# Peptides against a protein of PDB entry 3VA4: the designs that were tried, part 35

Target 1, 107 residues: chain A of PDB entry 3VA4
Amino acid sequence: EPIGQLRLFSGTHGPERDFPLYLGKNVVGRSPDCSVALPFPSISKQHAVIEISAWNKAPILQDCGSLNGTQIVKPPRVLPPGVSHRLRDQELILFADFPCQYHRLDV

## One batch from the design tools (peptide)

Design b1_p29_1_s4 (made by RFdiffusion4, then SolubleMPNN; from b1_p29_1, 17 letters changed)
Fold by OpenDDE base, seed 2:
Parts: structure tokens; C-alpha cells; sequence
Structure b1_p29_1_s4 (fold): chain B 107 residues (1-107), chain A 29 residues (1-29)
């Protein structure tokens, strides 16, 4: 069962989409093989990864050397590639320019 | 793009007004 959720806010691309996040590595990217598949040209094939090691631990977000970057909104910060960022519940994230939000599910 | 930034700010506002303000401030800098 999913441990978290990544919400892609609605936009010109279409309506809001929710992606389940599981234990282990949840790859965010343009590739359809990604757990969080964002089929947009500005998203790298493997853009970032959200790793959840345990249900009671904050997920770790890492940019995978994406072309257009991964940013945290509060406070605004571009994540250096490969550097671990612990996601807080309700964290707002930009993958390229696509606004998303992580939230923890009650499991 | 400007549209993308606007969308991001709107999302931030809806989710967290403080985050909205922080993002807005950063963009203004």
C-alpha cells in the first residue's frame, strides 16, 4: 500500500493528478516506467527520486541531475543533484516548473 | 515561464499562504 502521495497540481497540462508513493525508490520522470510519470518534455527521463525507507520516516528527495531542476518552494531552494532533502509533510516541490505537493498518508 | 511561475505561486497560495509569500519574495529578489 502507498505510504505517501505526490500531487501534481492542475495546470495547462490538465487536471490534478495524484501519484502513490511506496517504500523504496519512487522515480519521478518523463519515462513511462517511472513511479511518478510526468510525461512532459521539460521533465527529465529520470528527473528525481523520492525514497521512502520506512513508513515513519520522512521521505528523501534527490534530484537526479535533471535538466530543469528540482526546487523546494518553502523556502525556495534549488536542490543540488544527488543531495538528500528530507521531505516534510505538505512539502511543495517544483519539478522543472510543475508544482507538486507531497503528503504523508496515514498507514 | 511566467505562466509556470504563476501556476506555482497559485498552488503555493492554495496549499500554504506562507509558502506563497516566500516564493513570491524569492522571485522578486
Amino acid sequence: as target 1 above (107 residues)
Amino acid sequence: SADALAAALQAAYEADPEAFRAAQAALAA
Scores: peptide ipSAE 0.035, ipTM 0.612, DockQ to the pose 0.035
Fold by OpenDDE base, seed 3:
Structure b1_p29_1_s4 (fold): chain B 107 residues (1-107), chain A 29 residues (1-29)
Amino acid sequence: as target 1 above (107 residues)
Amino acid sequence: SADALAAALQAAYEADPEAFRAAQAALAA
């Protein structure tokens, strides 16, 4: 029962991949045990976290002090480590140089 | 990475043309 989805756009790394997001903390990182595992060298082991406290609340994205950063595309913004960013539906995010998009599921 | 940048911009364009323009402008600055 995922509450949201994080899409990793297709690129030189391969085809598009969709990651389900659940209530609680969804860790984004290179580590294989991350909820959103991005097995790429430029991604930190524990890169960022998307926390969903409730189905009717916007998820909170926080960079975990990643090496190559986390950015919002529109409007452009580099997220300082540990600072909460409320995700909007269809939000475009860069984890390092990997473009992703958050999508709220209707379920 | 030029390739990564191109991919990111392309993705932004496909998802939202306005976001593409915003990202392009920001990266050019």
Scores: peptide ipSAE 0.071, ipTM 0.639, DockQ to the pose 0.036
Fold by OpenDDE base, seed 4:
Structure b1_p29_1_s4 (fold): chain B 107 residues (1-107), chain A 29 residues (1-29)
Amino acid sequence: as target 1 above (107 residues)
Amino acid sequence: SADALAAALQAAYEADPEAFRAAQAALAA
């Protein structure tokens, strides 16, 4: 069962999509085998990772050295590659230029 | 730019969720 959710907001690319997040590593990327598959050219094949542990269910987001970057919207922050960022519920994230939102699920 | 988009989305989100969606739609166009 999912522990969280990543919402990709609607845009010129298409409608809104929701991706379940599970314990362990949830890879965000253009590759179709990613947990969060964003099949867009500006997204790196392995763009970022959202890791959720059993001990702390607040996800840790890391950019994986993506070409077009990963940013937190509030407060504004560009994530250096490999630097851990603890996601807060309802946090807004830009993967390249694609706006997303993390939602913590109660299970 | 990504920075400009982030700033606009942040401002709209802080003001109103509906404003955020409106800003997101406008920037996506």
Scores: peptide ipSAE 0.056, ipTM 0.619, DockQ to the pose 0.029
Fold by OpenDDE base, seed 1:
Structure b1_p29_1_s4 (fold): chain B 107 residues (1-107), chain A 29 residues (1-29)
Amino acid sequence: as target 1 above (107 residues)
Amino acid sequence: SADALAAALQAAYEADPEAFRAAQAALAA
């Protein structure tokens, strides 16, 4: 069962999409092999990773050296590549120019 | 792009008005 969810807000690309997040590494990227596959040119093949451990259900987000970056919206912050950011429930994230929201599931 | 940024801000507003204001402030700085 999923431990979290990443929501991609609706936009010109199409309707809202929800991606389940599981224990371990959930890769965000343009590659179809990614757990969170965002098939858009501005997204790097391996853009970022959301890692969830068995000991702490709060995910760790890291940018993987993406071309167009990963940002937190509140407060605004560009994530340096490889630097860990602990995600808070309902946190808003920009992968390149795509707004997303993390949601912690009650499990 | 400007359109993408506008969309992101709108999404932020719909999800969290405070986040929207924070993003606006950062962009205006």
Scores: peptide ipSAE 0.032, ipTM 0.594, DockQ to the pose 0.036

Design b1_p29_2 (made by RFdiffusion4)
Fold by OpenDDE base, seed 2:
Structure b1_p29_2 (fold): chain B 107 residues (1-107), chain A 29 residues (1-29)
Amino acid sequence: as target 1 above (107 residues)
Amino acid sequence: PEPRITPERLEELEEEAEARAAEVLAEFG
């Protein structure tokens, strides 16, 4: 069962989409094999990873050396590759220029 | 139940994020 969700907000790319997040590593990237597959040219094949170790622990977001970066929106922060960022519930994230929001699920 | 942000607020947040990105590029570019 999913522990969280990543919402991709609607935009020129299309409608809003929700991606389930599970225990372990959830890879965000352009590759269709990614847990969070964002099939857009500006997204790296393996762009970032959201690792969830337990349902009651905050997920860890890391950029994987993406071309166009990963940013936390508020407060603004560009994530250096490999640097761990502990996600807060309702955290707003930019993968390249695609706005997303993480939220915990009640499990 | 789950909070939703308005398109206007999202745009404001995106602009803030873009400004941060620009600062990083200015520092390390």
Scores: peptide ipSAE 0.045, ipTM 0.584, DockQ to the pose 0.073
Fold by OpenDDE base, seed 4:
Structure b1_p29_2 (fold): chain B 107 residues (1-107), chain A 29 residues (1-29)
Amino acid sequence: as target 1 above (107 residues)
Amino acid sequence: PEPRITPERLEELEEEAEARAAEVLAEFG
């Protein structure tokens, strides 16, 4: 069962999409093989990774050296590539221009 | 680069997230 969820908010690209997050690596990227597939040209093929461990269900977000970056919205912060950021519940994230939100599921 | 979301858009996103939380949990819970 999913431990978390990543919500892609609706926009000009289309409707909202919710992606389940599981233990291990959840890759965010333009490639259709990604767990969180964001098929938009401004998203890198392998843009970022959300990793969840069994010992710590709080996900770790890392930018994978994406072209257009990964940002935390509040408080504002651009994530340097490879730097671990612990996601808080309800964290708002920009992958390139696309606003998303992490939600911890009560499981 | 700086975050490109405006305060107004942030508020909209927060409200949207709150409003749809129940639907999401119903699907993934």
Scores: peptide ipSAE 0.031, ipTM 0.579, DockQ to the pose 0.049
Fold by OpenDDE base, seed 3:
Parts: sequence; structure tokens; C-alpha cells
Structure b1_p29_2 (fold): chain B 107 residues (1-107), chain A 29 residues (1-29)
Amino acid sequence: as target 1 above (107 residues)
Amino acid sequence: PEPRITPERLEELEEEAEARAAEVLAEFG
């Protein structure tokens, strides 16, 4: 059962996509075997990871040393590789130049 | 090797993405 959701907003790449997030590590990347597969050239094969340790705990986002970076939109912050960022509900994230939004699901 | 976005282009895209995200939140948030 998914604990959260990552929404990729619509854009020149195509329509909006919603990705379920589960307990454990949810890898974000260009590789098709990623939990959140973003098949775009500017996304690294393994770009970032969203780790959910429990249903009642905030997920942790880490950049995996991506080429084009991972950023929090508001307040603006570039995430240093490997540094843990606790995600807030409804948080806006840039993976490279792709805007996304995390939100918690009611379980 | 994957393509690299220049810092200046990233800043432009960041501003554009932030504006678009704000619009999405205003409409659907």
C-alpha cells in the first residue's frame, strides 16, 4: 500500500504523472527500474532517493550526486549530495528542471 | 554521458518552474 505520492507536473515533456511511494527506498531516476522513473536526458540514472521508514514519519529526500541537481522550491534550497532533507507534505521539488510535488496519502 | 544544464540555464528553468508550480498550486491547491 502506498504511503505517499510524487506528482510530476505537466510540461513540454508531456502530461502529469503520479508515482506511488512505499515504505523503504524509492529511487528517482532515468533508469526504467527506478521506483520513480523519469525517462528524461537531464535526469541522472539514479538521481535521488525518497526513503520512508514509517507511515507516521516524514520521508527523507537525498540527492544521489545527480548531474543537474535536486532542489527544494520554497524556500529555495539546493540539496547537497547525500544530505538528508525531511520532506513536508505538499513540498515542491525540482529534479533537474522538472517540478514535482510530494504529498502524504491517508492510509 | 548525460547532458549537462549550465548554471545560468538552470536558473532560468528554476524561475520558470517556480512560477509554474505557483500557478498549479493556485489553481489546484
Scores: peptide ipSAE 0.029, ipTM 0.592, DockQ to the pose 0.224
Fold by OpenDDE base, seed 5:
Structure b1_p29_2 (fold): chain B 107 residues (1-107), chain A 29 residues (1-29)
Amino acid sequence: as target 1 above (107 residues)
Amino acid sequence: PEPRITPERLEELEEEAEARAAEVLAEFG
């Protein structure tokens, strides 16, 4: 069962997409093998990781040294590679220039 | 390699993302 959700907002790439997030590491990247597969050229093969250690704990987001970066939108913050960021519910995230939102599911 | 998002572009994305997020939350929040 998914613990959270990452929503990719609609854009020039296409319609909105929702990705389930599970306990453990949810890799965000261009590779189709990623948990959150964003098949776009500006996304690194392994761009970032959202790690969920428990359903009652905030997920941890880390950039994996991506080419085009990972940013928190509000307030704006570029995440240094490997530095842990605790995600808040409804957090807005940019993977490269793709706006996403994390949502904790009521499980 | 593509350049990082500029502060100006980020501001645009903030407004757009916030607006779209509000719509989503209104439906599913």
Scores: peptide ipSAE 0.042, ipTM 0.610, DockQ to the pose 0.108

Design b1_p29_2_s1 (made by RFdiffusion4, then SolubleMPNN; from b1_p29_2, 11 letters changed)
Fold by OpenDDE base, seed 5:
Structure b1_p29_2_s1 (fold): chain B 107 residues (1-107), chain A 29 residues (1-29)
Amino acid sequence: as target 1 above (107 residues)
Amino acid sequence: PEPVITAEKLAELERRIEERAAAVLARYG
């Protein structure tokens, strides 16, 4: 069962989408093989990764050297490629220009 | 292999992050 969820907010691309997050590496990217598949041109094939090492630990987000970046909203900052960022519950994230939100599921 | 973000693009993102973040927070924060 999913441990977390990544919400892609609605926008010009279409309606809101929710992606389940599981133990291990959840790749965010344009490739349809990604756990979090964002099929948009501005998203890199493998854009970022959300790694969950245990159900009771905060996920780690890393940008994979994406062309259009991965950004944290609060506090605002661009994630350098490969640098680990511990996701907080309700974290707002920009993958390129697509706003998303991580939240932990109560399982 | 996928190309890596350019220095110019990274600088642009860093320059705009405050404004972009404010917009997101206003809508979803």
Scores: peptide ipSAE 0.581, ipTM 0.922, DockQ to the pose 0.851
Fold by OpenDDE base, seed 4:
Structure b1_p29_2_s1 (fold): chain B 107 residues (1-107), chain A 29 residues (1-29)
Amino acid sequence: as target 1 above (107 residues)
Amino acid sequence: PEPVITAEKLAELERRIEERAAAVLARYG
């Protein structure tokens, strides 16, 4: 069962896409084998990771040293590489220039 | 191997974050 969801909003790249998030590491990146596959040139092959543990289902987001960064929208902040950020429900995130939203599932 | 973010690029992102965040909030907030 997915613990959360990451929504990629629609844009010039195409329609909205929803990605399930599971316990463990959910890699965000351009590589097609990523849990959250964002096949766009400005996204690094391994861009960021959303890790969810069994003891704390609130996800931890870390940028993996991506070329174009990972950013939190409210309050605005660019995440330094490798620095942990605890995701809040409904949090808005920018992976490079692609806005996404985390949603905690009720499970 | 892909390049990693530089200090200069990070600084540029930080400079732009307020405006970019405002735009996202206007549409999705």
Scores: peptide ipSAE 0.607, ipTM 0.931, DockQ to the pose 0.939
Fold by OpenDDE base, seed 3:
Structure b1_p29_2_s1 (fold): chain B 107 residues (1-107), chain A 29 residues (1-29)
Amino acid sequence: as target 1 above (107 residues)
Amino acid sequence: PEPVITAEKLAELERRIEERAAAVLARYG
């Protein structure tokens, strides 16, 4: 059962998509074997990682040295590669130019 | 090998983040 969800908002790429997040490492990237597969040229093969260590702990987001970056919307911030960011519920994130939102599921 | 972000690109992203964030918040905030 998923503990969280990452929503990719609709855009020129197509409709809104939801990705389940589980305990452990959830890799965000262009590669099709990523937990959160974003098949777009501006997304790195392994772009970022969302790690969930426990159901009652906030997930940790790290950029993996992506070409086009990972950014937090509120407050505005570009994440330095490899630096841990604790995700808040309803956090708005940009992977390259793609707006996404993390939310915690009721489990 | 996958290309890696440059210092120049990172600086550009940092320069633009405030405006980009405002646009996202206007729609989804």
Scores: peptide ipSAE 0.610, ipTM 0.931, DockQ to the pose 0.897
Fold by OpenDDE base, seed 1:
Formats: C-alpha cells, sequence, structure tokens
Structure b1_p29_2_s1 (fold): chain B 107 residues (1-107), chain A 29 residues (1-29)
C-alpha cells in the first residue's frame, strides 16, 4: 500500500497527476520505468529519488544530479546532488520547473 | 550520456530560488 503521494500540479503540460509512493525507492524521472514518471524534456531520466523506510515513514528526497535541479519551496532551497532532505507533509517541491506536493498518507 | 548539473547551473538555481519559491507559494501555498 502507498505510504505517500506525490502530486504534480496542473500546468501547460496537462492536468494534475497523482503518484503513489511506496516503501523503498521511488525514482522521479523522465524514464517511463520511473515510479514517478515525468515525461518532460527538462526532467532528467533519473532526476531524483524519494526513499521511504519502514523504520521511518518520513520520505528522504535526494537529487540525482539532475540537469535542472530539485528545489524545496519553503524554506527556499536548491538541493545539492546527493544531499538528503527529509520531506514534510504537504511539502512543495520543484523538479526542474514542475511544482509538486508531497502528501503523507495515514496508513 | 545523460547530462548532469554543472556548478554554474546550480549556482543559478540558487540565485533564483527565492523568486521561484514566491511564485509557487502564491499559487499553491
Amino acid sequence: as target 1 above (107 residues)
Amino acid sequence: PEPVITAEKLAELERRIEERAAAVLARYG
């Protein structure tokens, strides 16, 4: 069962999309085999990873050296590649220029 | 080969993050 959800807000790319997040590694990227597939040119094939542990349900976000970066909105911060960021519920994230929001599911 | 972020690009993103964040917050915050 999903532990969280990543919402891609609607935009010029199309409508809002929700992606379930599971225990383990949830790869965010342009590659279609990514668990969070964002098929947009500005997204790297493997852009970032959201890892959720059974021991700690708070997801850890890492940028994978993406070309256009991964950024936290509040407080504003660009994530250096490979540096862990613990996601908070309702956290707003930019993958390149695509705003997303993490939502913790109560499971 | 998949392109990787450069130090210069990272610095540029860091320079812009305040404004970009403000825009996102205005819409979704």
Scores: peptide ipSAE 0.595, ipTM 0.926, DockQ to the pose 0.945

Design b1_p29_2_s2 (made by RFdiffusion4, then SolubleMPNN; from b1_p29_2, 11 letters changed)
Fold by OpenDDE base, seed 1:
Structure b1_p29_2_s2 (fold): chain B 107 residues (1-107), chain A 29 residues (1-29)
Amino acid sequence: as target 1 above (107 residues)
Amino acid sequence: AEPTITEEKLKELEETIEERAAAVLARYG
């Protein structure tokens, strides 16, 4: 069962999309085999990873050295590649210029 | 292999994050 959800807000790319997040590694990227597939040119094939542990349900976000970066909105911060960031519920994230929001599911 | 971010690009992102974040917050915050 999903532990969380990543929402890609609607935009010029199309409508809003929701992606379930599971225990383990949820790869965010342009590659279609990514858990969170964002098929946009500005997204790296393997852009970032959201890892959720059974021991700690708070997801850890890491940028994978993406070309256009991963950024936290509040407080604003660009994530250095490979540096862990613990996601908070309702956290707003930019993958390149695509705004997303993490939502914790109560399971 | 895909190209990865350069230090220069990273710096550029850092220099513009406040503005970009504000725009997101205005819309979705």
Scores: peptide ipSAE 0.642, ipTM 0.937, DockQ to the pose 0.933
Fold by OpenDDE base, seed 2:
Structure b1_p29_2_s2 (fold): chain B 107 residues (1-107), chain A 29 residues (1-29)
Amino acid sequence: as target 1 above (107 residues)
Amino acid sequence: AEPTITEEKLKELEETIEERAAAVLARYG
């Protein structure tokens, strides 16, 4: 069962999409085999990873050295590659220029 | 290997993050 959810907001790319997040590593990237597959040219094949170690612990987001970066919106911050960022519920994230939102699910 | 972010690009992102963040907040915040 999913422990979290990542929402990709609607935009010029298309409609809104929701991706379930599970225990372990949830890879965000352009590659179709990614847990969070974002098939857009500005997204790296393996762009970032959201790791969830337990249902009651905040997920950890790490940029994988993506070409166009991973950014936190509030407060504004560009994530250096490989640096861990603890996700807060309702966190707004930019993968390249694609705005997304993390939501913790009740499990 | 696939190209990765450069220091130049990272700096560019850092220099414009506030404006980009504000735009996102205005729409989804």
Scores: peptide ipSAE 0.646, ipTM 0.940, DockQ to the pose 0.925
Fold by OpenDDE base, seed 5:
Structure b1_p29_2_s2 (fold): chain B 107 residues (1-107), chain A 29 residues (1-29)
Amino acid sequence: as target 1 above (107 residues)
Amino acid sequence: AEPTITEEKLKELEETIEERAAAVLARYG
């Protein structure tokens, strides 16, 4: 069962979408093979990764050297490629210009 | 392997993140 969820907010691209996150590496990217598939041109095929090492630990977000970047909203900053960022519950994230939100599921 | 972010794009993101973040926070924060 999923441990977390990544929400892609609604926008010009379409309606809101929720992606389950599991133990291990959850790849965010344009490729349909990604756990979090964001089929948009501005998203890299493998854009970022959310790694969950244990159900009781905060996920780690890393940008994979995406063309259009990965950004944290609060506090605002662009994530350098390959640098680990511990996701907080309710974290707001920009993949390119697509706003998303991570939240932990109560399982 | 795919190309990495350009220096120009990185600068753009860093220079505009405050404004973009504020907009996101206003709507979803």
Scores: peptide ipSAE 0.648, ipTM 0.940, DockQ to the pose 0.796
Fold by OpenDDE base, seed 4:
Structure b1_p29_2_s2 (fold): chain B 107 residues (1-107), chain A 29 residues (1-29)
Amino acid sequence: as target 1 above (107 residues)
Amino acid sequence: AEPTITEEKLKELEETIEERAAAVLARYG
């Protein structure tokens, strides 16, 4: 059962998409096997990872050294590769130039 | 191998983050 959700907002790329997030590693990337598959050229094959542990269901976001970066919107910050960022509910995230939002599910 | 971010690109992102963040907040905030 999903613990969270990552929403990719609609844009020129297409409609809005929601991705379930589970315990463990949820890889964000261009590769189709990623938990959060973003099939766009500016997204790295393995762009970032959202890890959720059983003891702390607040996700940890890490950029994997992606070419075009991962950024937090409020307050604005570019995440250095490999540095852990604890996601807050309703957090707005940029993977390259694609805005997304994390939502914690009530389960 | 997949290319990774350079220091120059990282700096570029940092220099434009506030503007990009403002645009996102205006639409989705």
Scores: peptide ipSAE 0.650, ipTM 0.940, DockQ to the pose 0.925; fails the geometry check

Design b1_p29_2_s3 (made by RFdiffusion4, then SolubleMPNN; from b1_p29_2, 10 letters changed)
Fold by OpenDDE base, seed 5:
Structure b1_p29_2_s3 (fold): chain B 107 residues (1-107), chain A 29 residues (1-29)
Amino acid sequence: as target 1 above (107 residues)
Amino acid sequence: AEPTITAERLAELEARIEERAAEVLARYG
């Protein structure tokens, strides 16, 4: 059962998409094997990772040295590669130029 | 291996983050 959700907002790329997040490592990237597959050229094959260690703990987001970066919107900052960021519910994230939102599921 | 972010590119992203954040917040905040 998914513990969280990552929403990719609609845009020029197409409609909104929701990705389930599970315990363990949820890789965000262009590769189709990624848990959160964002098949866009500006997304790195292995762009970032959202790690969920327990259902009742905040996920940890890390950029994997992506070419076009991972950015937190509020407060605004670019994540240095490999630096852990604890995700807050409803957090707005930019993977490259793609705005997303993390949502903790009530499970 | 796939290219990784350069220091220069990282600096560029950091320089633009406030503006980019404002755009996202205006729509989804």
Scores: peptide ipSAE 0.625, ipTM 0.934, DockQ to the pose 0.920
Fold by OpenDDE base, seed 2:
Structure b1_p29_2_s3 (fold): chain B 107 residues (1-107), chain A 29 residues (1-29)
Amino acid sequence: as target 1 above (107 residues)
Amino acid sequence: AEPTITAERLAELEARIEERAAEVLARYG
Protein backbone atom coordinates (compact mmCIF):
# COMPACT_ATOMS: atom_id res chain seq x y z
CA GLU B 1 0.00 0.00 0.00
CA PRO B 2 1.40 3.39 -0.96
CA ILE B 3 2.25 5.77 1.84
CA GLY B 4 2.86 8.78 -0.32
CA GLN B 5 2.52 10.10 -3.81
CA LEU B 6 4.75 12.09 -6.10
CA ARG B 7 2.97 14.10 -8.75
CA LEU B 8 4.78 15.18 -11.88
CA PHE B 9 2.99 18.25 -13.19
CA SER B 10 2.00 18.47 -16.82
CA GLY B 11 4.30 20.22 -19.23
CA THR B 12 5.99 20.01 -22.59
CA HIS B 13 6.92 16.44 -21.69
CA GLY B 14 3.29 15.41 -21.52
CA PRO B 15 0.40 15.07 -19.10
CA GLU B 16 0.43 14.95 -15.33
CA ARG B 17 1.58 11.68 -13.79
CA ASP B 18 1.24 10.31 -10.27
CA PHE B 19 3.75 7.91 -8.76
CA PRO B 20 3.04 5.89 -5.63
CA LEU B 21 5.64 5.92 -2.88
CA TYR B 22 6.15 2.91 -0.62
CA LEU B 23 8.07 1.94 2.48
CA GLY B 24 11.75 1.78 1.74
CA LYS B 25 13.72 3.48 -0.99
CA ASN B 26 11.86 5.00 -3.91
CA VAL B 27 14.42 5.85 -6.55
CA VAL B 28 13.75 8.79 -8.84
CA GLY B 29 15.54 8.56 -12.15
CA ARG B 30 15.62 8.10 -15.89
CA SER B 31 16.16 4.36 -15.65
CA PRO B 32 12.96 2.45 -16.34
CA ASP B 33 13.44 0.30 -13.25
CA CYS B 34 13.19 3.31 -10.95
CA SER B 35 10.16 3.53 -8.68
CA VAL B 36 9.65 7.02 -10.02
CA ALA B 37 10.72 6.70 -13.62
CA LEU B 38 11.19 10.03 -15.34
CA PRO B 39 12.32 9.10 -18.85
CA PHE B 40 13.83 12.45 -19.75
CA PRO B 41 17.41 13.11 -20.84
CA SER B 42 18.00 15.80 -18.22
CA ILE B 43 17.18 13.34 -15.44
CA SER B 44 20.03 11.16 -14.21
CA LYS B 45 19.60 7.40 -14.40
CA GLN B 46 19.54 7.42 -10.62
CA HIS B 47 18.72 11.00 -9.80
CA ALA B 48 17.42 11.00 -6.26
CA VAL B 49 15.89 8.78 -3.62
CA ILE B 50 12.86 9.21 -1.42
CA GLU B 51 13.13 6.94 1.59
CA ILE B 52 10.14 6.23 3.76
CA SER B 53 10.99 4.40 6.97
CA ALA B 54 7.49 4.35 8.46
CA TRP B 55 3.97 5.44 7.65
CA ASN B 56 4.04 8.05 10.39
CA LYS B 57 7.42 9.54 9.52
CA ALA B 58 8.23 12.17 6.97
CA PRO B 59 10.02 10.83 3.90
CA ILE B 60 13.68 11.66 3.41
CA LEU B 61 14.77 13.02 0.05
CA GLN B 62 18.38 12.77 -1.06
CA ASP B 63 19.95 13.75 -4.33
CA CYS B 64 22.23 11.05 -5.70
CA GLY B 65 24.72 13.32 -7.38
CA SER B 66 22.46 14.13 -10.29
CA LEU B 67 23.88 16.27 -13.04
CA ASN B 68 21.03 18.76 -13.08
CA GLY B 69 20.19 18.71 -9.41
CA THR B 70 17.30 18.39 -7.04
CA GLN B 71 15.76 21.55 -5.67
CA ILE B 72 13.28 22.41 -2.96
CA VAL B 73 11.01 25.27 -3.96
CA LYS B 74 9.85 26.66 -0.64
CA PRO B 75 12.11 27.76 0.82
CA PRO B 76 14.38 27.63 -2.23
CA ARG B 77 17.31 25.27 -1.82
CA VAL B 78 19.44 23.02 -3.99
CA LEU B 79 20.16 19.74 -2.26
CA PRO B 80 23.83 18.83 -2.11
CA PRO B 81 24.39 15.17 -2.98
CA GLY B 82 23.62 12.82 -0.12
CA VAL B 83 22.24 15.50 2.18
CA SER B 84 18.97 14.46 3.77
CA HIS B 85 15.90 16.61 3.38
CA ARG B 86 12.73 15.76 5.26
CA LEU B 87 9.78 16.17 2.94
CA ARG B 88 6.76 18.13 4.06
CA ASP B 89 3.29 17.36 2.82
CA GLN B 90 2.63 19.15 -0.47
CA GLU B 91 6.32 19.90 -0.87
CA LEU B 92 7.21 21.27 -4.29
CA ILE B 93 10.35 19.71 -5.74
CA LEU B 94 12.32 20.24 -8.90
CA PHE B 95 14.12 17.25 -10.37
CA ALA B 96 16.21 19.01 -12.97
CA ASP B 97 13.60 21.23 -14.64
CA PHE B 98 10.63 19.03 -13.82
CA PRO B 99 8.35 20.36 -11.08
CA CYS B 100 6.81 17.75 -8.82
CA GLN B 101 4.79 17.69 -5.65
CA TYR B 102 4.92 15.24 -2.77
CA HIS B 103 1.64 14.33 -1.13
CA ARG B 104 1.23 12.32 2.04
CA LEU B 105 -1.51 9.73 1.84
CA ASP B 106 -3.86 8.84 4.66
CA VAL B 107 -2.80 5.31 5.50
CA ALA A 1 29.77 6.28 -15.89
CA GLU A 2 27.00 8.82 -16.25
CA PRO A 3 28.02 12.41 -15.56
CA THR A 4 27.45 13.56 -12.01
CA ILE A 5 27.30 16.98 -10.45
CA THR A 6 30.44 18.93 -9.66
CA ALA A 7 30.92 21.70 -7.13
CA GLU A 8 30.88 24.28 -9.89
CA ARG A 9 27.69 22.86 -11.38
CA LEU A 10 26.08 22.89 -7.96
CA ALA A 11 27.01 26.54 -7.57
CA GLU A 12 25.40 27.31 -10.91
CA LEU A 13 22.18 25.68 -9.83
CA GLU A 14 22.23 27.53 -6.53
CA ALA A 15 22.61 30.83 -8.34
CA ARG A 16 19.32 30.23 -10.12
CA ILE A 17 17.26 28.79 -7.28
CA GLU A 18 15.21 31.80 -6.34
CA GLU A 19 14.21 32.65 -9.87
CA ARG A 20 13.28 29.07 -10.67
CA ALA A 21 11.39 28.74 -7.41
CA ALA A 22 9.43 31.88 -8.18
CA GLU A 23 8.40 30.47 -11.54
CA VAL A 24 7.16 27.26 -9.97
CA LEU A 25 5.32 29.08 -7.21
CA ALA A 26 3.62 31.32 -9.73
CA ARG A 27 2.20 28.28 -11.49
CA TYR A 28 1.65 25.78 -8.71
CA GLY A 29 2.01 27.61 -5.40
Scores: peptide ipSAE 0.627, ipTM 0.935, DockQ to the pose 0.938
Fold by OpenDDE base, seed 3:
Parts: C-alpha cells; structure tokens; sequence
Structure b1_p29_2_s3 (fold): chain B 107 residues (1-107), chain A 29 residues (1-29)
C-alpha cells in the first residue's frame, strides 16, 4: 500500500495523473523506469528523488542536478541540487514547468 | 550524456520563481 501520492496536474501534456509513493527512494524523471515517470523532454532522465524512510516521517525531496530545476511554490524557491527539502502535506512542486502536488495518504 | 544545470541556469530559474509560483497559486492555491 502506498504511503503517499504525487499528482501531476492536467495541462497541454494531457490529463491529470496520480503516482503512488512507497517506502524508499521514488525517482522522478523522464526515464520510463522511474517510479514517477514524466515522459517530457524538459524533464531530466533522473530529475529528482522523493525518499520516504518511515510512514510517520515527512518525505525528503532532492533535485538530482536536473537541467530545468525543481521548485517549491510556497514559499517560492528553487532547490539547489542535492539539498534536502522536507515535504509538507499538500505541497505544490514544479518539476521543470510541470506543477505537481504531494499528498500524504492515511495508512 | 544528459546535460546538468549550470550556475547561470540556476540563477535564471531563481529570478523567475516568484512569477511562476504566483501563476500556480492563482490556479491551485
């Protein structure tokens, strides 16, 4: 059972999509083998990682040195590569120009 | 073979983040 969820909002790319997040490392990237596969040219093959160490701990987001960046919306900032960011429930995130939202699931 | 971000590119993204964030918040906030 997934511990979290990442929502990709609808846009010119297509409809809204939800990705389950599990314990361990959930890689976000253009490569089809990524846990969160975003098959868009502006997304790096391995763009970022969401690591969940325990069900009762906030996930950690890190950019992997992506070309077009990973950005937090509120408060707004670009994540420096490799710097840990603790995700809050309902947090809005930009991977390149794609807006997403993290949601904590009840397990 | 995959290009990575440069300091200059990072600075460009940082310069635009407030505007980009405002757009997202207007729609989903």
Amino acid sequence: as target 1 above (107 residues)
Amino acid sequence: AEPTITAERLAELEARIEERAAEVLARYG
Scores: peptide ipSAE 0.626, ipTM 0.934, DockQ to the pose 0.918
Fold by OpenDDE base, seed 1:
Structure b1_p29_2_s3 (fold): chain B 107 residues (1-107), chain A 29 residues (1-29)
Amino acid sequence: as target 1 above (107 residues)
Amino acid sequence: AEPTITAERLAELEARIEERAAEVLARYG
C-alpha cells in the first residue's frame, strides 16, 4: 500500500496528477518507467528519488544531479545533488519548474 | 548522455529560489 502521495499541481502541462509513493525508492523523472513519471523536457530522465524506509516512513528526497534542479519551497532551498532532505507532510517541492506537494498517507 | 547540473547552474538556481518559492507560495501556500 502507498505510504505517501506526490501531487503534481495543474498547469499548462495539464491537470493535476497524483502519484502514490511506496516503501523503497520512488524515482522522479522524465523516463516513463519512473514511479513518478513527469514526461516534460525540463525534467531529467532520472531527476530525483524519494526513498521511504519501513523503519522511518518520512521520505528522504535526493536530487540526482538533475539539470534544472529540485527545490524546497519553505524555507526556500535548492537541493545539491545527493544531499538528503527529509520531507515533511504537505511540503511543497519544485522539480524543475513543476510544483508538487508531498502528502503523508494515514497508514 | 543526458546533461547534469554544474556548479554554475546550481548557483544560478540558488539565486532564483526565493522568487520562485514566493510564486509557489502565493498560489498554493
Scores: peptide ipSAE 0.629, ipTM 0.935, DockQ to the pose 0.944

